# Peptides against a protein of PDB entry 7UQJ: the designs that were tried, part 17

Target 1, 160 residues: chain A of PDB entry 7UQJ
Amino acid sequence: PELYQNFNITPPRGVLFHGPPGTGKTLMARALAASCSSDERKITFFMRKGADILSKWVGEAERQLRLLFEEAKKHQPSIIFFDEIDGLAPVRSSKQEQIHASIVSTLLALMDGMDNRGQVIVIGATNRPDAVDPALRRPGRFDREFYFPLPDVKARFKIL

## One batch from the design tools (peptide; aimed at target 1 K56 W57 V58, target 1 (a further copy) E62)

Design b1_p10_8_s3 (made by RFdiffusion4, then SolubleMPNN; from b1_p10_8, 7 letters changed)
Fold by OpenDDE base, seed 5:
Structure b1_p10_8_s3 (fold): chain B 160 residues (1-160), chain C 160 residues (1-160), chain D 160 residues (1-160), chain A 10 residues (1-10)
Amino acid sequence: as target 1 above (160 residues)
Amino acid sequence: as target 1 above (160 residues)
Amino acid sequence: as target 1 above (160 residues)
Amino acid sequence: KQPLYNKNVP
């Protein structure tokens, strides 16, 4: 939020961080949250995992998403970080597909319902961008993407 | 491995990275893997998630763990990184407890079976060290622990 | 420090993180500091920018460096992070070259004066490793280097 | 309330 404000850039509603596991997606999201938090203004950082959203009871997952977005709006500027957002993706069972479809539909609606003037940024992290529902990747949702490449293995040897 | 070899230090069998989500545990594990890979000798980095281990068929999870350790030994020096190792922790169902107990027992046996001369390091990452089976935290297993605190929000302002 | 202690590894005196801006150099330095802080033992993290060191009065910059190293030694295990250490590099004026030479000379002396048993790690970050005084990159100083590659350049353009 | 994820490992 403040980072984007400091640059006079309209913060994207949603940013997809994708790349191999352990490329620092979550760390970067936290870094962004911290970098935007001044002594005068703290960014509220909310974090959820895709799998944890699914572990809720039917309807409770949707309720928890709604509450999350409400709290984020209440405490703006805020970042909502969804780790492993591909974990919202259907596991190959028809019942899980329905559950997934409902949760994803709720997330879509919540992202669509964000005012562009809102100081809420949603960051989704995934190892599998192709497993993320294409509807989440449309304009006004996770419409900006960041690839997190594997850090070149050679380069890090010099530290340790 | 090479880092420890370069220092003539016996690599610990297991290291537990614990701390809040997105504190860089996985990134650090990759950094360590990278930092052990010279131009002359590459460390093989294996990664598994605790939940992915559990998602395998009963007995197949154990087989996959055995195969993982065999491949790690074959490609030593190697790092095995278990992300979300607390995901091996029992979900509160009796059937899941049995599956968990079997998988954890297999992991314990594999860690105990590692030769101290082996160039295989096992890194477990968790957000909940107290949810990690105490048996995994005993000497010869994950007997070394690293806390990943939330980076103090104030200090990140100087980075950007 | 604790990471290295926990591994019984002698911490390098200095580590150079280099790579393009925003590649996570400073983030990694903080993650390392954090990862070394256990519940039982906290690492003290000191941070300075190269430009901020130069912004001090002549002699005061050197004094501040000395005080920084003294405080780091007092609060060991500690990490000293110099962000933008290439900012200690001379701006093309003869007067700045003298100031730079004096500050760099002081930093060299401080790094040389560190006991190998000391639990003080110095991390320097730069976008321009070639602009870092070669004397700082010698053994016993920033003798270990990490490259932070740009995450695929296209990705950064989408956030900003 | 049906658990969303019947982690019934099939």
Scores: peptide ipSAE 0.014, ipTM 0.342, DockQ to the pose 0.135
OpenDDE base, seeds 1, 2, 3, 4: peptide ipSAE 0.008, 0.017, 0.007, 0.000; ipTM 0.357, 0.168, 0.359, 0.324; seeds 2, 3, 4 fail the geometry check

Design b1_p10_8_s4 (made by RFdiffusion4, then SolubleMPNN; from b1_p10_8, 7 letters changed)
Fold by OpenDDE base, seed 5:
Structure b1_p10_8_s4 (fold): chain B 160 residues (1-160), chain C 160 residues (1-160), chain D 160 residues (1-160), chain A 10 residues (1-10)
Amino acid sequence: as target 1 above (160 residues)
Amino acid sequence: as target 1 above (160 residues)
Amino acid sequence: as target 1 above (160 residues)
Amino acid sequence: RIPLYVKNVP
């Protein structure tokens, strides 16, 4: 929020961090939250994993998403970080597809329902951007994407 | 490997990275792999998730662990990184406990079977060190632990 | 600090991270700060950009550097991260050269004035190590260097 | 309440 305000950049509603596992997507999201927090203005950082959203009971996952967005709005400026958002992607079973479709539909509705004036940023992280529902990648949702490349194996950390 | 050799430190067989989600455990493991790689000597980095080990067929998970350690030995110096190693921890079902016990037993045997002269380092990452089987935390296994704290919200990024 | 202490490694006074843009230099510095913090011992992370140091009034930049090092010493163990430290390098104007020379001279003096027992690590990041004043790269300053190469297109294939 | 994710371990 403050970072984007400091740059006169309208904070995107949603940002997709994508790249290979362990490229620091989650760390960057936390670092952004920390960097935007001041003694005067703390950013509230909410984290959920895609798989943990799915591990909840049908309807409870949707309720928990709603509560998460409500809490984020209540504690704005806030960041909601969805780690492994591709874990919301359907596992290839018809019953899981319906459950997935409902949860994704709920997330879509929650992202669409965010006021542009709200100081809530949603960050999604994935290793597989192509496994993320294309509906989540549309304007007003995760409409900005950041690639996290593998740190090159040649980075000589003599720090140890 | 080279890093530990450069410091005349006996490379631990296993290192446990623990700390809250998104504290950079995986990134650090990659950075260590990177740092130890030179133009003359490339470290081979193998990554597996604890949940992905469990998602395989019974017996195939153990086979895949064996193959992973064989490949790591073949391509030494190597790092094996187990992300979310607490995901090898039993989900509270008796059938999952047996599967878990077998996989953990296989991992224990593979770690115990590592030659001290082997240039294979095993890094386990977890958000819940207390959920990691205590047998994995014994000497000759994950006998070194590194805490990855949350970047303090008070990290005064006066990004002026 | 703790990572270095855990390895019985004397923390270098200064570490230079160099490599192409987007190779994760800044991310790594943050990850290191995070990895070295524990529940018992939090590392204070300070960040400045080279250009932001120059954007301050003459004498105020030097004062801000002094204050930064004092705060880092007060909050030790600490990491001072200078992003784009080559931005302290002179832009080709004679007036900027004098300002630059004074700021660099101040940084040199501050790095030289660090006690070896001090738990303050300075990390400089640059895309252009050859644009970093050679005086900063001398022993007792940024005397350890880490290259962050571009992820080699070939390194992509072996991590699969 | 049907658990959303029964990992049917086959």
Scores: peptide ipSAE 0.020, ipTM 0.373, DockQ to the pose 0.134
OpenDDE base, seeds 1, 2, 3, 4: peptide ipSAE 0.000, 0.016, 0.000, 0.000; ipTM 0.355, 0.320, 0.184, 0.296; seeds 3, 4 fail the geometry check

## One batch from the design tools (peptide; aimed at target 1 K95)

Design b1_p11_1 (made by RFdiffusion4)
Pose (drawn by RFdiffusion4):
Structure b1_p11_1 (pose): chain A 160 residues (1-160), chain B 160 residues (1-160), chain C 160 residues (1-160), chain P 11 residues (1-11)
Amino acid sequence: as target 1 above (160 residues)
Amino acid sequence: as target 1 above (160 residues)
Amino acid sequence: as target 1 above (160 residues)
Amino acid sequence: AAAAMAALAAE
């Protein structure tokens, strides 16, 4: 941590996995979760699938998001993987419902808002990156974007 | 206050920060929240978002807004910051649930019934200005609209 | 009434001020209420809003609306003004609450209960006219309309 | 929840 405090830099804590289906996005997230449970320093893995937080009560989806990010603050070495994040956080439109734009606005305020989110890495896997809200694709929340392509010749050889 | 009585004008008590993502809106609100807590006279910063307002009970979201504005009047030199305010106050629509139009109406009534002395300042950052209700964007509610643009060369040089 | 009842032209049961925001609709009702700064028993003015009627309870909103109308009948020549009548009477649908729908179901029955010798006039204001419920715009209700547009050049000169 | 998912898929 002194190497990052040597400068006035904060580490990148957000990655957006994107590419065609079957290219290794969830596999890489699974290997990262299996590696986080065997290095003997507790990196807590939080798995979230799509719109797991959708509820029929008003304000319960934003409350579940606030609880997920707060339980992530309770244990500092924690990771949040959002599988199929384009179903949880679509581009905010006036035509669609307010529960979607309200979830996106809560996710924006919880990733880079007024309060610091802690040592929480946030990973989102998507097949449709341009269905993710563009305000979620900037540094401070999903700094990096890993494009997982269809494998080339050497990569197919190595997979096989 | 005599300058604002000599000319028959009321000081603006509302600002709407708007601009592209990552241009300085939450940063300015964080710098103003740190400047509220340093000097010989104290300004109270009230931070809010859509999650700690929206409730599942009838008449509880508007009661939380009224408690916020009454508590800010109690601590009279005050700032109220609504981040991602288009999620809290979308454009009123009959094709939406009634809780969002009821929040926008309660917010319009509470802003039209403030102290009328410049004591409670209300600052909102929407990232998208068209999504916010036009009744909130008229002078009397959010008087000033600060456009935080993408920086030009001298601004990029000063940021770097 | 000695003059206007000679010709049998009935006064309107409901007059609707509608227009863009900031066009002076609240000023016209405030100026008519300052024309109520006159002696008693003539042009009693009631200033209500799309809020401060609707409550947590199930009967105080309709009971208070029936009482407002009864006090309006008690002082015979009287005016009831509903500022932001889309807050009190939104569009009834299946995303609509039950308390607002019953407020509309009572306001309609109270406007059809108003006699033909027109001594109570109900003026209502809105910035979004096709967001008030369609039933109050039927004949025998809010049927005469006043459009308040943005000012032209001479009007802006007089305002400045 | 399923209705909100269906409404999102209709977009």

Design b1_p11_1_s1 (made by RFdiffusion4, then SolubleMPNN; from b1_p11_1, 5 letters changed)
Fold by OpenDDE base, seed 3:
Structure b1_p11_1_s1 (fold): chain B 160 residues (1-160), chain C 160 residues (1-160), chain D 160 residues (1-160), chain A 11 residues (1-11)
Amino acid sequence: as target 1 above (160 residues)
Amino acid sequence: as target 1 above (160 residues)
Amino acid sequence: as target 1 above (160 residues)
Amino acid sequence: AQEALEALAAA
């Protein structure tokens, strides 16, 4: 919210972090949450793994998504981070079970139902942006994308 | 590939990283991928969690493994990293469901079907090497193993 | 064990690490395991994700929890780290499936069945302590709790 | 992390 206000940019409802595994997507989402938190304004950070939503919450995934968004709205300003979102929201044309289509539909509706004035940012991380349902990548959803390249030898030297 | 060519070592098809959780197995797999990538030769890095394959892809896990290996072969040079591979490939003698035996059989066949000339390296990470099916630890599969010890106080000082 | 003996504190059977995602809960659990390990006394570190237990082990989660505790007892001194334990042990009052109640009951029984003389420490990490069944937060279970705040800008500078 | 280790050492 504040970070985007300072840049006069309409705060995206959703940001997609994509790139090879290990490029620091999850670390960056955490660093962003930390950098946007001050002593005066603590950001609440919610994290879910896409796969864990499908697997933990058989028949309840849609309800748990609703509860997550309600909780994030209650604890504004907040960030919802979906790690491995391609596991949660596969392309509908994939021969994956009808259950995935229902969960994706719920996530779409929840993102569409966020007021633009809400201090809730949704970050999705994926290794395969093309495995994420294109409906999630439309304006008002994950409409900003950041590519995380493989760290070069120089970036490696900072991590090691 | 290049790292092993420089050492005149036949590149293993599979490398098993084992050690206590948090010893940097996943980080090392990424750092290896980064170090083997140059501006001239980018390595494609694929990552899957063993558990997520079993849980996301009920009845499709074998197909998704085939697609993963095909995609890795298409994007050579590539690394396939299985995080928590003991979740994907439990010991067959475990009373785990017949589904696990089928998935393990598929992974064995895919590793056996890799041409030695393929620029695809498979890295498995586990906290329990003895929980991985011994058939995966045979020559031509995960035939190289690296132990990741708990960082001592000195290594801890570099991480903290 | 030794760390608690040095402070004349009854070693808790379970410690709950809670705080926003990315605050270093998993990193701290690993650093503790490393700091309690010497060349003379290696601590065995077991890690499970709460979600992966529910999803990988449909109908076997209770058995796999028993095997985990038996293995930890066999490899004393040991740490069992449950990452994302709110996925494993949701509040029983949640309309989550009866399967979760059975898994939680098994975990409660396993923690209650640990002899206080056992050199097994259980660490649970969560982003939502209130989503963890209160029965797990009672004396003799996760009876010590540590809050991990969002890293301030100074802590961020050390991580980046 | 040191403070948390000290707090855990004190726990």
Scores: peptide ipSAE 0.000, ipTM 0.235, DockQ to the pose 0.032
OpenDDE base, seeds 1, 2, 4, 5: peptide ipSAE 0.000, 0.000, 0.000, 0.000; ipTM 0.249, 0.232, 0.169, 0.359; seeds 1, 2, 4, 5 fail the geometry check

Design b1_p11_1_s2 (made by RFdiffusion4, then SolubleMPNN; from b1_p11_1, 6 letters changed)
Fold by OpenDDE base, seed 5:
Structure b1_p11_1_s2 (fold): chain B 160 residues (1-160), chain C 160 residues (1-160), chain D 160 residues (1-160), chain A 11 residues (1-11)
Amino acid sequence: as target 1 above (160 residues)
Amino acid sequence: as target 1 above (160 residues)
Amino acid sequence: as target 1 above (160 residues)
Amino acid sequence: AEEALRALEAA
């Protein structure tokens, strides 16, 4: 947020963190929230798992997405982190097509409806970028992508 | 893979990583994939969560499992990692019995149908080995098990 | 457990770990299990994800909760850890009201039915304490809450 | 515990 304000650049509405699971996507999203927080400016961090939106909010998932974006806007500057976003917005397949299509359509509309002047950043994390609906990966949505490579074996033995 | 080739031993079709959650099962599976990869021989790492196969692929889970094994064979040498495999192959319970039984039966058939000459290793991770269908833990399937103990508090303070 | 025995205080039936995801709630729950375990007194650690109880045990979730508490009592001293408990016991919303209400009601009854003399501690972890049914946060249930704050950025750059 | 917590938050 602050970096984009200083350069008068429209912050990306959405950033996709992709890469193998446990490459630190969730950690990085939180590190970003913490690094953007000062005593004077608290960043509000919202987290949702994609699968939880589909399973925990059956028939209200769209409403809960709307409420999430409204709450994020109310508590701006804020970060919305979707962990496992491929669980929320899978590529449209025939039998689950309508329910997934409605939730994806709601998320698309919410991403598109974000005012560029709002200090709300959306971070999606996935292990499978190709399993995310391409409509979410278009400009004005998750238009920036960061690959989280597997650390080298030597780097891992230092973390273990 | 390479160790088994050098000794002309049939690689285990399946390895079960079990132990408390966040004991490094997922990290170990990926460290194995990375350590088996060289510039000359890239190991393709496929990951699926057990719960995602049931929830994201309702009515297509069997097809997606078949496609996963076909793709893994196409991109061999490969590792298929099932995180939370107890979500994919829970012990058969009455009301979910038919759908779970079909997915489990498909996974059993895929594990049994792997040609011994294929360089495809399947790693299942679970926090609950007793919640995994015993049929998957038989010889020729997940026939090797590795327990991931909780590190001692002293070991954790070195990781932290 | 041991601290409460030494002071002859009734251990809390439930402890809620809340805070941002990956703030170590899951690891702390396990560190507690490990630190309470000696060679003479093994603590049995049971883990369930809230979403898994709803998704993996559709129509048997109540039975699986009962079995979990029975098994925990059988293997006492024990810790039951519910990861993402907001997935198990979301605040009652209209359309999912009956199924969620039944699972929540079962969990409430199980928490209330724990004998104070039993060495069973229940730890719930959530990123969203306000998404947990307030009935679970009452005295005699999850009546102690621990907030897991985000570590400072400087602490994170040393872990990455 | 707080350090373990912080490091888990950071992990």
Scores: peptide ipSAE 0.000, ipTM 0.261, DockQ to the pose 0.034
OpenDDE base, seeds 1, 2, 3, 4: peptide ipSAE 0.000, 0.006, 0.000, 0.005; ipTM 0.261, 0.249, 0.236, 0.184; seeds 1, 2, 3, 4 fail the geometry check

Design b1_p11_1_s3 (made by RFdiffusion4, then SolubleMPNN; from b1_p11_1, 7 letters changed)
Fold by OpenDDE base, seed 3:
Structure b1_p11_1_s3 (fold): chain B 160 residues (1-160), chain C 160 residues (1-160), chain D 160 residues (1-160), chain A 11 residues (1-11)
Amino acid sequence: as target 1 above (160 residues)
Amino acid sequence: as target 1 above (160 residues)
Amino acid sequence: as target 1 above (160 residues)
Amino acid sequence: AEEALEELRAA
């Protein structure tokens, strides 16, 4: 938020983190939340897994998404992090049940309905950006993408 | 792959990582993928959670497994990492729905059908190896097992 | 366990770890298991995700919880770690299906039925303690709560 | 984490 204000960049409504599993996407989303959080300005961090929204809320996923976005707006500045977002918003051309199409449509509408003045950032994480509905990757949604490569062998051995 | 070629060891079709949750099984699988990946030879890393395959693909899990193995073969050298594999392949004696038996049978057939010359390694991770169908732990499938102990307190405090 | 015995503190049946996602709740639960595990006394660590219990075991979640607690008792001293426990035990006032109420009721009964002499500790992790059924936060259940703040930026850059 | 472990140990 503040970093985007300082650079006169319209804060992206959505950022897509993509790369091999456990390249630190979830860790980075949390690091971003912490780095942007000061004593004066606490950022609220919401995390959901795409698959968990589908499984936990079969028939209520759309409502849970709405509540999540409303709560994020209420607690702004905030970050909504969707881990495994390809599990929530699979490509429409996949023979996925009509339920998935409704959930994706709800997410699209919620992202489109976010006021640009709202201090809510949505971060999606995926291992396969091509498995995410292309409609989510359009301007005003997940319009920025960051690739998380596999850490260098040397970097990994320092973390292990 | 190369390490197994250098030692004239038939590359295991499957390796089971077992141990308490977050002993680094997933991180190790990725570290292995990176250590075996050079600038000249990139290893493709596929990750799925056993539970996510069951929940996301109810009625299509078998097809998704086939597609995963085909894609891994297409992008060889590759690693297929099944996190929480006990969620995909529960013990047959457990009163689990007939659906689980079909998914397990499909995974068995896919692992048996892997050409020994194929540069596809399957890594399963579980917290409970005894919850994994013993048929998966037979030769030609998950024939190697690695225990991930809880890191020593001192080692953990360095990672924390 | 031993530390609680030394301080004449009735070992909490349950501890709730709460805080922003990836503040190390899961890592801490494992560090506790390791720190309490000696060469002479190995602690068995069981991990489940609340959402995975709901999704994997629709119609059998109660039975799986019973089996988990029985197994933890059999392998005592043990830790049962429920990650994302708000996914297993959502607030009763939420318009959640009758199934969730049954699962929560089963978990309550299992925690109440734990012998205080049993060396089984239950750790729940959540990002939102207010989304956990208050009945779980009562004495004799998750009676201790630990907040996991976002690590300082400097601490995170050392871990990243 | 060490402090939280110490607090959990002290608790």
Scores: peptide ipSAE 0.000, ipTM 0.255, DockQ to the pose 0.032
OpenDDE base, seeds 1, 2, 4, 5: peptide ipSAE 0.006, 0.000, 0.000, 0.000; ipTM 0.338, 0.259, 0.219, 0.264; seeds 1, 2, 5 fail the geometry check

Design b1_p11_1_s4 (made by RFdiffusion4, then SolubleMPNN; from b1_p11_1, 5 letters changed)
Fold by OpenDDE base, seed 3:
Structure b1_p11_1_s4 (fold): chain B 160 residues (1-160), chain C 160 residues (1-160), chain D 160 residues (1-160), chain A 11 residues (1-11)
Amino acid sequence: as target 1 above (160 residues)
Amino acid sequence: as target 1 above (160 residues)
Amino acid sequence: as target 1 above (160 residues)
Amino acid sequence: AEEALEALAAA
C-alpha cells in the first residue's frame, strides 16, 4: 500500500499470479496477506477457488461474489484471493459458457466498482493465464501480473 | 543428500509436509528439488496428486505407482512429490476403501523397497495429516514431518 | 522479468524482504531464484549474509561486493540474495559505523551501477527494515519491499 | 524449516 503511494503508482486493484502448479502462488498470496497485516493494521484475507465458484455456488455464484466483495470492503484493509481462477473457465458446454460469462461479468463489475481508495486487493492465481478471461486482465482489474515460474530443478544455486 | 551424509544422518525416504492449504508445501517441495539440483547433479522432480492416483488411474493406479518409482530410480537423484496425499483417503464407500487399501499397500511396498542408498526422496504434502494412512507415517516411509503453519496475517508488507 | 516488460514497469533492481525471523524470507528468495530459472533460461543465485559481509570480509567487504556484482553480471540472469542485510548495521561503535557506511556506500554504488536492462535482481532479507540504511530503500535500489509476517498461528484467514 | 531446508538441500 504505502509503496504504491510513495511511488505515485495506483495500487493495482487486482494482481494475477500465474505459473505452473506448486510454484507458490497461493503461498505468496497468503504471505502477502499476512505481511500487509501489522499489529496496528490487520488485513483480512478471503480465499476462494475458481472451481468452487462454478461448482459449489451453482445459481448463487454472482450473489456469493457480491457478498464476498461487500464483506471484504467491510473488513478493509483486505485481500481477496481467488485460487485456481482459471477454474472459472467454461467446460466445453454452451450452458457453462453462459454461466461463466455471467460470473465473469459480475467479477468484472465488482472489480470495476472498487474505489481506488479502497483498501481491498484482489489476487487471482492461475496455472493457465490464457484460460483467464482477457477482460479480467485489463487495467483496473488484474492489471498487475506476476509469473511464478517453475523452480528450475536445474537452477544453479551457486552460493558463491 | 550431502548434508545427510556429512551429519551421518540417513536421508529420510519420505517427508510429510503438512499444514493448511496454501502454506507453501508444494512450493517447498519444488524449491527443495531445485536447491538440491546443481549443474553437476540434477535432481529429477516427479509430481503426482493423491486424488489423481485414485480418479485418473482407475485400475492402473498400482501400475502407475510402480512405474513412477521405477522411473524415479532410473533418474536418480530424484524427488517424488505427492501433492494432496490425503486425496488417497477413501471416499465413504466399501469399494473405494478396497481400492485405497490396495493403492496404499502398493505405495507402502514401494517406499519400503527403496534401498537406503537410493537417491530417491519421497515428499508427501497434505492439508490433513490425520487423513494420511498411519502406515505411511511409520519409520522408513514418511518418517519425517514438517508442519507448514499459516502465514501470520499480522505481518506488514510495507510495500514502501 | 517478462511481466515487468509487458506492463512497461521497470523491474526493481532490488527487493527488500522484511519480517520476523523464520517467516520464509530466505525460502522465498530461494524459491524465486529457482522459479525464475527455466530450461531455456537458468538463473544463477548468489547468497550472502549481511553479518558475513562485516565479519568474514573484514577489510575486503567492498572488494567482495564488487566481485559478487561482477560475477552476477557475468552469469546473468542472476539473483543476488543478501540474507540478514540488517547485519550490515553498525554495532554501537564509531569504527563500525565508518565500515558500515563504506560498505553501504559500495552497495549503493553497485546497485545504482546496474543497467536497467541488466538481468540481475538483488533481494535483501531483514528482520528489521528500520535497521536497513534508508539510502538502500530508495528508488533504483531496494525500491520494492515485501514484508514477511510471522505466520499468525491465530491468523483468521477466514476463508469465507 | 531452515534445518529441514538445510537437511534437504544437503540431501
Scores: peptide ipSAE 0.006, ipTM 0.340, DockQ to the pose 0.130; fails the geometry check
OpenDDE base, seeds 1, 2, 4, 5: peptide ipSAE 0.000, 0.000, 0.000, 0.000; ipTM 0.253, 0.234, 0.171, 0.360; seeds 1, 2, 4, 5 fail the geometry check

